# Designs tried in a protein design run: peptides against a protein of PDB entry 5VVV. Part 196

Target 1, 276 residues: chain A of PDB entry 5VVV
Amino acid sequence: FLCGVVEGFYGRPWVMEQRKELFRRLQKWELNTYLYAPKDDYKHRMFWREMYSVEEAEQLMTLISAAREYEIEFIYAISPGLDITFSNPKEVSTLKRKLDQVSQFGCRSFALLFDDIDHNMCAADKEVFSSFAHAQVSITNEIYQYLGEPETFLFCPTEYCGTFCYPNVSQSPYLRTVGEKLLPGIEVLWTGPKVVSKEIPVESIEEVSKIIKRAPVIWDNIHANDYDQKRLFLGPYKGRSTELIPRLKGVLTNPNCEFEANYVAIHTLATWYKSN
Target 2, 276 residues: chain A of PDB entry 5VVV as posed
Amino acid sequence: FLCGVVEGFYGRPWVMEQRKELFRRLQKWELNTYLYAPKDDYKHRMFWREMYSVEEAEQLMTLISAAREYEIEFIYAISPGLDITFSNPKEVSTLKRKLDQVSQFGCRSFALLFDNIDHNMCAADKEVFSSFAHAQVSITNEIYQYLGEPETFLFCPTEYCGTFCYPNVSQSPYLRTVGEKLLPGIEVLWTGPKVVSKEIPVESIEEVSKIIKRAPVIWDNIHANDYDQKRLFLGPYKGRSTELIPRLKGVLTNPNCEFEANYVAIHTLATWYKSN

## One batch from the design tools (peptide; made by RFdiffusion4, then SolubleMPNN)

Design b2_p26_6_s1 (from b2_p26_6, 17 letters changed)
Fold by OpenDDE base, seed 3:
Structure b2_p26_6_s1 (fold): chain B 276 residues (1-276), chain A 26 residues (1-26)
Amino acid sequence: as target 1 above (276 residues)
Amino acid sequence: SETLEKYRKRIEEAREGQEARKKLLE
């Protein structure tokens, strides 16, 4: 069961010292996972093709080593979906080289994120793939296999919540393709019925699990505030029954952008996780 | 919901900001 934090917000990423402090807090609270997915990290999303510099590599190596020291699984995410041509072998090779570099930093767990992108494929991809889901699954499976089928590999669908599913969760051709064609060892990220789910009913997890043919990992935006700079939710982790735990592969909270505002968010997630 | 609209707006603003940043680096 993956339980911890995703750094998945828009806005200023956390500094390395904040991330190390996070790992210490995660260990202390018996949480086990950190997903590196900061939207404003240029080499994570916009410039996903660019290799890390020597200085950036040293920072990432140090960060990954610190995660290991605190027994935290470090998952490196990349979001190539803004401008990748899925049918182009050079793009696939570029993605492979980027993940090879991160593997050399000692990373063993990875994620491909296709959140917050347009559903429109380019003309070249339309000639090769029957749908956007087929294109995403194809590259995700290829990368997963190329990396030697790592123990933890995550996929974030473009339809990552109930309100983004067309026509709905149970009838989504996109999620059906993901469920049917994504390799079984690849985990699927989900935010619940909404992008920011006030509640995640058990029935809603059973519905999505049926179509994706696996238990999801919750990317939980309950404490996220990147969408409203005036929002600060300091309430406990709530609206999630502990009956979700046996129905999930994990829960990763995407918390407030303000690092120090996350004590309650992370601590109450830990309490929730240990209560089952 | 208002929250979803705020989130979508923030994503759009983030994309526009990202495109603007890309053009400054070209």
Scores: peptide ipSAE 0.025, ipTM 0.620, DockQ to the pose 0.087
Fold by OpenDDE base, seed 4:
Structure b2_p26_6_s1 (fold): chain B 276 residues (1-276), chain A 26 residues (1-26)
Amino acid sequence: as target 1 above (276 residues)
Amino acid sequence: SETLEKYRKRIEEAREGQEARKKLLE
C-alpha cells in the first residue's frame, strides 16, 4: 500500500530542504511514499525533453538518497503529454533517455502523468493510434518494459476523476482501453469522483476499479489549494472511509502549496491509514 | 500567477472540450 505525499500542485515547488523535512515527517508517521510531480518543475512537464543539468542532477541525487535514508519510496513522475508525439520514435527515445538519467540518480520508481492535457492527438498520432488512450497506454507500456518493469510504476490517466470521464466512469472508452491494455503491473492514479473530492465513496472506487481492472492509487486533492489561492484547508483528512484501504493500492495526498501548512493534512492521513 | 491562469485555462479547455464532445453526442 503506497501511502504518503504527491508534490503534484501548480505553483512554486518545494525546495530540497522542505522535501527532506517531508521525508523525515513521512518516516516518523510511518508513511512510505513521495511522488515527485511538481507541475511547475520545467523539466517535469513543460520541458520534459530536457535533461537535468549537472547541478540539478546533484540536487535530485541528493534528494533521492535522502528519501532512501528515510525509507521513503521516491517516485519520479514525468508529464510529457503537453506536446509529445506518441507515434514519433524520437520522442519515445527522448523520454527513455530522460528516465535513464533519473534512473542513474538512483530512482527506481516512476510515473507517467497524462493529467491536465488535451484529449486531441496530432495528425501523426491519429494515423498510428485508434485513440488517445491507446497512444498513452502504448508509450506507458513501452517505458515500463524499457525500465525493466520497476516494482512501482504509476500512470495518471487524462480521465483521472469521475467528472472527467466521458460519458461516465463505467462507460468511458478511454478508461476501458486503459483497463484492458495497460500492463497489470502499472498502477493507475485516481482523484475520486472529482478533481477535489470532498468524499470518495466506496462504490465510486468499486466502479473505477472495475473498468481499470485494478485497485487505484488515490491522488488525493482534499488539501490541494493551488486552484484557489485564498484556500488554506487545515482540516483533517476526512470523507474517506477506512473501508477504502483494502480497495486501494495507495493514497498520496497532494496537499497545500505552503509546505508548513501540511502538518495536519499529512498527520491525519497517517492516522487514517493506521486505523485500518 | 501565469501558471495558475494557464492551469485554470487548461482545465477549462479540457472541460469545455468534454462538454463540447458531450453536446456533439447529445
Scores: peptide ipSAE 0.025, ipTM 0.615, DockQ to the pose 0.050
Fold by OpenDDE base, seed 5:
Structure b2_p26_6_s1 (fold): chain B 276 residues (1-276), chain A 26 residues (1-26)
Amino acid sequence: as target 1 above (276 residues)
Amino acid sequence: SETLEKYRKRIEEAREGQEARKKLLE
């Protein structure tokens, strides 16, 4: 069971010292996972093709080593979906080289994120792939196999919540393709019925699990505040029955942008996780 | 340069995506 934090917000990423302090807190609270997915890290999303500099490499190596020291699984995410051409072998090779570089930093766990992108394929991809889901699954499977089938590999669908599913979760052709074609060793990220789900009913997890043919990992935006700079979400982790735990592969909270605001959010997630 | 214009367009598309996400969260 993956339980911890995703740094998945828009806005200023956490500094390396905050991330190390996070790992210490996660270990202390018997949480086990950190997903590196800061939207405004340029080489994560906007400039995903760009290799890390020597200085950036040193920082990431140090961060990955710190995660290991605290027994925290460090998952490196990349979001190529803004401008990747899925059918272009050169793009696939560029993605491979980027993940090879991160693997050399000692990273063993990876994620491909296709959240917050257009649902439209380019003309070249339309000639090769039957749908956007087929294109995404094809590259995800290829990358997963290329990396030697790592123990932890995550996929974030473009339809990552109930409200983004067309026509709905159980009938989504996109999620059906993901469920049928995505290799079984790849985990699927999900935010619940909404992008920010006040509640995640058990029935909603059973519904999505059926179509994706696996238990999801919750990307939980309950404490995310990147959409409302005037609010801090200081309340407890709530609206999630402990009955979800046996039905999930994990829960990763995407908390407030303000690092110090997250004590209650993360601590109460840990209490929730241990209560089962 | 054409490269800078491509980068500007990508930044704008990324910003539009962020604004779309924000509007979906409101």
Scores: peptide ipSAE 0.028, ipTM 0.603, DockQ to the pose 0.084
Fold by OpenDDE base, seed 1:
Structure b2_p26_6_s1 (fold): chain B 276 residues (1-276), chain A 26 residues (1-26)
Amino acid sequence: as target 1 above (276 residues)
Amino acid sequence: SETLEKYRKRIEEAREGQEARKKLLE
């Protein structure tokens, strides 16, 4: 069971010292996972093709080493979906080289994210792939196999919540293709009925699990504040029954952008997880 | 919902480039 934090917000990323302090807190609270997915890290999303510099490589190696010291699984995410051409072998090769570089930093766990992008393929991809889901699954499976089938590999769908599914969760052709064609060793990220789900009913997890043919990992935006900078979400982790735990592969909270605001959010997630 | 409209707007501005996205965070 993956339980911890995703740094998945829009806004100023956390500094390396904040991330190391997070790992210390996660270990102390018996949580086990950190997902590196900062939306405004240029080499994570907008400039995903760019290799890390020597200085950036040293920082990432130090961060991955610190996660290992605290027994925290470090998952490196990349979000190529803004401008990748899925049918272009050069684009696939560029993505492979980027993940090879991160593997050399000592990273062993990875995520490929297709959240917050257009559902429309370019003309070249439409000639090769039957749908956007087929294009995403093809590259995700190829990358997963290329990396030697790592123990932890995550996929974030473009339809990552109930309100983004067309026509709905149980009838989505996109999620059906993901469930049928995505390799079984790849985990699927999900935010619940909404982007920010006040509640995640058990029945809603049973519905999505049926179509994706696996238990999801919750990307939980309950404490996310990147959509409303005038608000801090300082309340406890709530609106999730402990009956969800045996029906999930994990829970990763995407908390407030302000690192110092997240003590209650992360501590109460740990209390919830231990109550099962 | 207002939250979904904010996210959709952020996705649209993120497609128009980094400068448009900075203005949403100011």
Scores: peptide ipSAE 0.028, ipTM 0.704, DockQ to the pose 0.084; fails the geometry check

Design b2_p26_6_s2 (from b2_p26_6, 13 letters changed)
Fold by OpenDDE base, seed 4:
Formats: C-alpha cells, structure tokens, sequence
Structure b2_p26_6_s2 (fold): chain B 276 residues (1-276), chain A 26 residues (1-26)
C-alpha cells in the first residue's frame, strides 16, 4: 500500500530542504511514499525532453538519497503529454533517455502522468493509434518494460476523476482501453469523483476499479489549494472511509502549496491509514 | 461539475495571481 504525499500542485515547488523535512515527517508518521510531480518543475512537464543539468542532477541525487535514508519510496513522475508525439520513436527515445538519467540518480520508481492535457492527438498519432488512450498505454507499457518493469510504476490517466470521464466512469472508452491494455503491473492514479473530491465513496472506487481492472492509487486533492491561493486547507483528512484501504493500492495526498500548512493534512492521513 | 478546462483556468488564474504577487513583492 502506497501511502504518503504527491508533490503534484501547480505553483512554486517545494525546496529540497522542505522535501527532506517531508521525508522525515513521512517516516515518523509511518508513511512510505513520495511522488515527485511538481507541475512547475520545467523538466518534469513543460520541458520534459530536457535532461537535468549537472547541478539539477546533484540536487535530485541528493533528494533521492535522502528519501532512501528515511525509507521513503521516491517515485519520479514525468508529464510528457503537453506536446509528445506518441508515434514518434525519437520522442519515445527521448523519454527513455530522460528516465535513464533519473534511474542513474538512484530512482527505481516512476510515473507517467497524462493529467491536464488535451484529449486530442496530433495528426501523426491519429495515423498510428486508434485513440488517445491507446497512444498513452502504448508508450506507458513500452517505458515500463524498458525500465525493467519496476516494482512501482504509476500511470495518471487524462480521465483521472469521475467528472472527467466521458460519458461516465463505467462507460468511458478511454478508461476501458486503459484497463484492458495497460500492463497489470502498472498502477493507475485516481482523484475520486472529482478533481477535488470532498468525499470518495466506496462505490465510486468499486466502479473505477472495475473498468481499470485494478485497485487505484488515490491522488488525493482534498488539501490541494493551487486552484485557489486564497485558501488554506488546514482541516483533517476526512470524507474517506477506512473501508477504502483494502480497495486501494495507495493514497498520496497532494496537499497545500505552502509546505508548513500540511502538518495536519499529512498527519491525519497517517492516522487514517493506521486505523485499518 | 468542474471540467478540466475550468480547473486549468483556475490554476492559470492562480499562477497569474502568484506571478503578479511575486512581481508586486519584488
């Protein structure tokens, strides 16, 4: 069971010292996972093709080493979906090289994120793939296999919540394709019925699990505030039954952008997790 | 229900608001 934090917000990423402090807190609270997915890391998303500089590499190596020191699984995410041509072998090779670089930093767990992108494929991809889901699954499977089928590999669908599913969760051709064709060792990220789910009913997890043919990892935006910087979500982790735990592969909270605002969010997640 | 577009528009507004705040505080 993956339980911890995803740094998945838009806005100023946490500094390395905050991330190290996070790992210490995660360990202390018996959480086990950090997903590196800061939307405004240029080389994570907008410039995903660009290799890390020597200085950036040193920072990431240090960060990954710190995660290991605290027995936190460091999952490196990349979000190539803004402008990747899925059918282009050079793009796939570029993605491979980027993940190879991160592997050299000592990272062993990875995520491909296709959240917050246009559902339309480019003309070249339309000639090769029958749907956007097929394109995403193809590259995800290829990368997963290329990396030697790492123990933890995550996929974030473009339809990552109930409100983004067309026509709905249970009938989504996109999620059906993901469920049917994504390799079984790849985990699927899900935010619940909404991007920011006030509640995640058990029935909603059963519904999505059925179509994706696996228990999801919750990317939990309950404490996310990147969409409204005037808000701080200082309340407890709530609206999630502990009955979800046996039905999930994990829960990763995407908390407030303000690092120090997250004590309650993360601590109460840990309490929730340990209550099972 | 909030769409991707509406969410992204909020995020973009939040980012722009942050940028403006940073520019005003600089």
Amino acid sequence: as target 1 above (276 residues)
Amino acid sequence: SETIKEYLEKVEKAREGQRIREELLA
Scores: peptide ipSAE 0.025, ipTM 0.608, DockQ to the pose 0.167; fails the geometry check
Fold by OpenDDE base, seed 1:
Structure b2_p26_6_s2 (fold): chain B 276 residues (1-276), chain A 26 residues (1-26)
Amino acid sequence: as target 1 above (276 residues)
Amino acid sequence: SETIKEYLEKVEKAREGQRIREELLA
């Protein structure tokens, strides 16, 4: 069971010292996972093709080593979906080289994210793939196999919540293709009925699990404030029954952008997880 | 139902609003 934090918000990323302090807190609270997915990190999303510099490589190696010291699984995410051509072998090769570099930093767990992108494929991809889901699954499976089938590999769908599913969760052709064609060792991220789910009913997890043919990992935006930075979400982790725990592969909270605002959010997630 | 476009527009407005606040406080 993956339980911890995703740094997955839009806005100023956390500094390396904040991330190290997070690992110490996660260990103290008996949480086990950090997902690196900062939207405004240029080499994560907008410039995903760019290799890390020597200085950035040293920082990432130090961060990954710190996660290991605190017994926290470090998952490196990349979001190529803004401008990747899925049918172009050079693009696939570029993605492989980027993940090889991160693997050399000591990273062993990875994620491919296709959240917050246009549902339309380019003309070249339409000639090769039957749908957008087929294109995403093809590259995800190829990368997963290329990396030697790592123990932890995550996929974030473009339809990552109930409100983004067309026509709905149980009838989505996109999620059906993901469920049928995504390799069984790849985990699927999900935010619940909405992007920011006030509640995540058990029935809603049973519905999505049926179509994706696996238990999801919750990307939980309950404490996210990137969409309204005039607010701080300082309340406890709530609106999730403990009956969800045996029906999930994990829960990763995407909290407030302000690092110091997240004590209650993360601590109460840990209390919730231990109550099962 | 909320769309990806509507969500992104909210995030962009929130980020722009924060940037303006930081510039006014600097």
Scores: peptide ipSAE 0.115, ipTM 0.704, DockQ to the pose 0.168; fails the geometry check
Fold by OpenDDE base, seed 2:
Structure b2_p26_6_s2 (fold): chain B 276 residues (1-276), chain A 26 residues (1-26)
Amino acid sequence: as target 1 above (276 residues)
Amino acid sequence: SETIKEYLEKVEKAREGQRIREELLA
């Protein structure tokens, strides 16, 4: 069971010292996972093709080593979906080289994120793939196999919550393709009924699990505030029955952008997880 | 809860940010 934090918000990423402090807190609270997915980290998303510099490499190696010291699984995410051409072998090779570099930093767990992108393929991809889901699954499977089938590999769908599913969760051709064709060792991120779900009913997890053919990892935006910089979500982790725990592969909270605002959010997630 | 509108605004902002950065690198 993956339980911890995703740094998945828009806005200023956390500094390396905040991330190290997070690992210490996660260990103290018996949480086990950190997903590196900061939207405004240039080489994570907008410039995903760019290799890390020597200085950036040293920082990431230090961060990954710190995660290991605190027994926190460091999952490196990349979000190539803004402008990748899935059918272009050069793009696939570029993605492979980027993940090879991160593997050299000591990272062993990875994620491919296709959240917050258009549902439309370019003309070149339409000639090769039957749908956007087929393109995403193809590259995800290829990368997963290329990396030697790592123990933890995550996929974030473009339809990552109920409100983004067309026509709905149970009838989505996109999610059906993901469920049928994504390799079984790849975990699927899910956010619940909405982008910010007040509640995640058990029935909603059973519904999505059926179509994706696996228990999801929750990317939980309950404490996310990147959509309203004037708000801090200081309340406890709520609206998730403990009956979800046996039906999930994990829960990763995407909390407030303000690092110090997240004490209650993360601590109460830990309490919730231990209550089962 | 975040609306679909607020989400789409984030996506649009991200795309615009990419376009601007591509223009600055050109």
Scores: peptide ipSAE 0.030, ipTM 0.590, DockQ to the pose 0.082; fails the geometry check
Fold by OpenDDE base, seed 3:
Structure b2_p26_6_s2 (fold): chain B 276 residues (1-276), chain A 26 residues (1-26)
Amino acid sequence: as target 1 above (276 residues)
Amino acid sequence: SETIKEYLEKVEKAREGQRIREELLA
């Protein structure tokens, strides 16, 4: 069971010392996972093709080593979906080289994120793939196999919550394709009925699990504040029954952008996880 | 700079637009 934090917000990423402090807190609270997915990290998303510099490589190696020191699984995410051409072998090879570089930093766990992108494929991709889901699954499966089928590999769908499914969760052709064609060793990220789910009912997890043919990992935006600069949610982790735990592969909280505001968010997630 | 709220609103509108397009093609 993956339990911990995703740094998955828009806005200023956490600094290295904050991330190390996060790992200390995660270990202290018996949480086990950190997903590196800061939306405004240029080489994670906007410039995903760009290799890390020597200085950036040293920082990432230090961060991955710190996660290992605190027995935290470091998952490196990349978000190529803004401008990748899925049918172009050069794009696929560029993605492979980027993940090879991160593998050399000692990373063993990876994620491909297709959240918050346009659903329209380019003309070249439309000639090769039957749908956007087919294109995403194709590259995700290829990357997963290329990396030697790592123990932890995550996929974030473009339809990552109930409100983004068309026409709905159970009838989504996109999620059906993901469920049928995504390799079974790849985990699927989900935010619940909404982007920011006040509640995640058990029935809603059973519904999505049926179509994706696996238990999801919750990307939980309950404490996220990037979408509202005036929001500072200091409330406990609520609206999630402990009955979800046996029905999930994990829970990763995407908390407030303000690092110091996340004590309650992370601690109450840990209490929730241990209460089962 | 585009706010995350503005971005999410664009993404939601793009998804609604896709839903409408898929409904029109079905």
Scores: peptide ipSAE 0.022, ipTM 0.551, DockQ to the pose 0.029; fails the geometry check

Design b2_p26_6_s3 (from b2_p26_6, 18 letters changed)
Fold by OpenDDE base, seed 3:
Structure b2_p26_6_s3 (fold): chain B 276 residues (1-276), chain A 26 residues (1-26)
Amino acid sequence: as target 1 above (276 residues)
Amino acid sequence: SKQLEEYKKRIEEARKGQEEREKLLA
């Protein structure tokens, strides 16, 4: 069971010292996972093709080593979906080289994120793939296999919540393709019925699990505030029954952008997780 | 919901800010 934090917000990423402090807190609270997915990290999303510099590499190596020291699984995410041509072998090779570099930093767990992108494929991809889901699954499976089928590999669908599913969760052709064609060792990220789910009913997890043919990992935006800078939710982790735990592969909270505002968010997630 | 519209708006603002940054780096 993956339980911890995703740094998945828009806005200023946490500094390395904050991330190390996070790992210490995660260990102390018996949480086990950190997903590196800061939207405004240029080489994570916008410039996903660009290799890390020597200085950036040293920072990431140090960060990954710190995660290991605190027994935290470091998952490196990349979001190539803004401008990747899925049918282009050079794009696939570029993605492979980027993940090879991160593997050399000692990373063993990875994620491909296709959240918050346009559903329209380019003309070249339309000639090769029957749908956007087929294109995403194809590259995700290829990368997963190329990396030697790592123990933890995550996929974030473009339809990552109930409100983004067309026509709905149970009838989504996109999620059906993901469920049927994504390799079984790849985990699927999900935010619940909404992007920011006030509640995640058990029935809603059973519905999505049926179509994706696996238990999801919750990307939980309950404490996220990147979408409203005036929002600061300091309430406990709530609206999630502990009956979700046996129905999930994990829960990763995407918390407030303000690092120090996350004590309650992370601590109450830990309490929730240990209560089952 | 208002929150979903605000979220979509910030995603769109982030995307626009991204396109503006790409134009500044070009």
Scores: peptide ipSAE 0.022, ipTM 0.569, DockQ to the pose 0.071
Fold by OpenDDE base, seed 2:
Structure b2_p26_6_s3 (fold): chain B 276 residues (1-276), chain A 26 residues (1-26)
Amino acid sequence: as target 1 above (276 residues)
Amino acid sequence: SKQLEEYKKRIEEARKGQEEREKLLA
């Protein structure tokens, strides 16, 4: 069971010292996972093709080593979906080289994120792939196999919550393709009924699990404030029954941008997880 | 909801910013 934090917000990423402090807190609270997915980290998303510099490499190696010291699984995410041409073998090779570099930093767990992108494929991809889901699954499976089928590999769908599913969760052709074609060793990220879900009913997890053919990992935006930085979400982790735990592969909270605002959010997630 | 519309706005702003950068690099 993956339980911890995703740094998945828009806005200023956390500094390396904040991330190391997070790992110490996660260990103390018996949480086990950190997903590196900061939207405005340039080489994560907008410039995903760019290799890390020597200085950036040293920082990431130090961060990954710190996660290991605190027994926290460091999952490196990349979000190539803004401008990748899925059918172009040079793009696939560029993605492979980027993940090879991160593997050299000591990273063993990875994620491909296709959240917050347009559903339209380019002309070249439309000639090769029958749908956007087929393009995403193709590259995800290829990368997963190329990396030697790592123990933890995550996929974030473009339809990552109920309100983004067309026509709905149980009838989505996109999610059906993901469920049928994504390799079984790849985990699927899910946010619940909405982008910010006040409640995640058990029935909603049973519904999505049926179509994706696996238990999801929750990307939980309950404490996310990147959409309105004038608000801080200081309340407890709530609106999730403990009956979800046996039906999930994990829960990763995407919390407030303000690092110090997250004590209650993360601590109460840990209490929730240990209550089962 | 207001939250969903604010979220969609951020997605659209991020997409536009990328398209502008691609035009500057082309």
Scores: peptide ipSAE 0.029, ipTM 0.578, DockQ to the pose 0.076
Fold by OpenDDE base, seed 4:
Structure b2_p26_6_s3 (fold): chain B 276 residues (1-276), chain A 26 residues (1-26)
Amino acid sequence: as target 1 above (276 residues)
Amino acid sequence: SKQLEEYKKRIEEARKGQEEREKLLA
């Protein structure tokens, strides 16, 4: 069971010292996972093709080493979906090289994120792939296999919540393709019924699990505030039955952008997790 | 940032789509 934090918000990423402090807190609270997915890390998303500089590499190596020191699984995410051409072998090779670089930093766990992108493929991809889901699954499977089938590999679908599913969760051709074609060893990220789910009913997890043919990892935006910088979500982790735990592969909270605002959010997630 | 505005837009679109679905089911 993956339990911890995803740094998955838009806005100023946490600094390395905050991330190290996070790892200390995660270990102390018996949480086990950090997903590196800061939307405004240029080399994570906008410039996903760009290799890390020497200085950035040193920082990431240090960060990954710190995660290991605190027994926190460091999952490196990349979000190539803004402008990747899935059918272009050069793009696939570029993605491979980027993940190879991160692997050299000592990272062993990875995620491909296709959240917050358009469903439209370019003309070249439409000639090769029957749907956007097929394109995403193809590259995800290829990368997963290329990396030697790492123990933890996550996929974030473009339809990552109930409200984004067309026509709905259980009938989504996109999620059906993901469920049918995504390799079984790849985990699927899900935010619940909504992007920011006030509640995540058990039935909603059963519904999505059926179509994706696996238990999801919750990307939990309950404490996310990037969409409303005037608000801090200081309340406890709530609206999730502990009955979800046996039905999930994990829960990763995407908390407030303000690092110090997240004590209650993360601590109460840990309490929730340990209450099962 | 442009990305934050796109994200906010997606949340708002999802919210509207949910409200529309709820109205169609009501």
Scores: peptide ipSAE 0.029, ipTM 0.630, DockQ to the pose 0.054
Fold by OpenDDE base, seed 1:
Structure b2_p26_6_s3 (fold): chain B 276 residues (1-276), chain A 26 residues (1-26)
Amino acid sequence: as target 1 above (276 residues)
Amino acid sequence: SKQLEEYKKRIEEARKGQEEREKLLA
């Protein structure tokens, strides 16, 4: 069971010292996972093709080493979906080289994210792939196999919540293709009925699990504040039954952008997880 | 989808507001 934090917000990323302090807190609270997915990290999303510099490589190696010291699984995410051409072998090779570089930093767990992108393929991809889901699954499976089938590999769908599914969760052709064609060793990220789900009913997890043919990992935006700079979410982790735990592969909270605001959010997630 | 465009708009408005705030604090 993956339980911890995703740094997945829009806005100023956390500094390396904040991330190391997070690992210390996660270990102390018996949580086990950190997902590196900061939206405004240029080499994560907008400039995903760019290799890390020597200085950036030293920082990432130090961060991955610190996660290992605190027994925290470090998952490196990349979000190529803004401008990747899935049918272009050069684009696939560029993505492979980027993940090879991160593997050399000591990273062993990875995520490929297709959230917050346009649902339309370019003309070149339409000639090769039957749908956007087929294009995403093709590259995700190829990357997963290329990396030697790592123990932890995550996929974030473009339809990552109930409100983004067309026509709905149980009838989505996109999620059906993901469920049928995504390799079984790849985990699927999900935010619940909404982007920010006030509640995640058990029945809603049973519905999505049926179509994706696996238990999801919850990307939980309950404490996310990147969409409202005037608010801090300082309340406890709530609106999730403990009956969800045996029906999930994990829970990763995407908390407030302000690192110091997240003590209650993360501590109460840990209390919830231990109550099962 | 309409919901995705509404979400992207809220995130972009938040991002612009943060950049404006960082420029005011610099």
Scores: peptide ipSAE 0.029, ipTM 0.597, DockQ to the pose 0.187

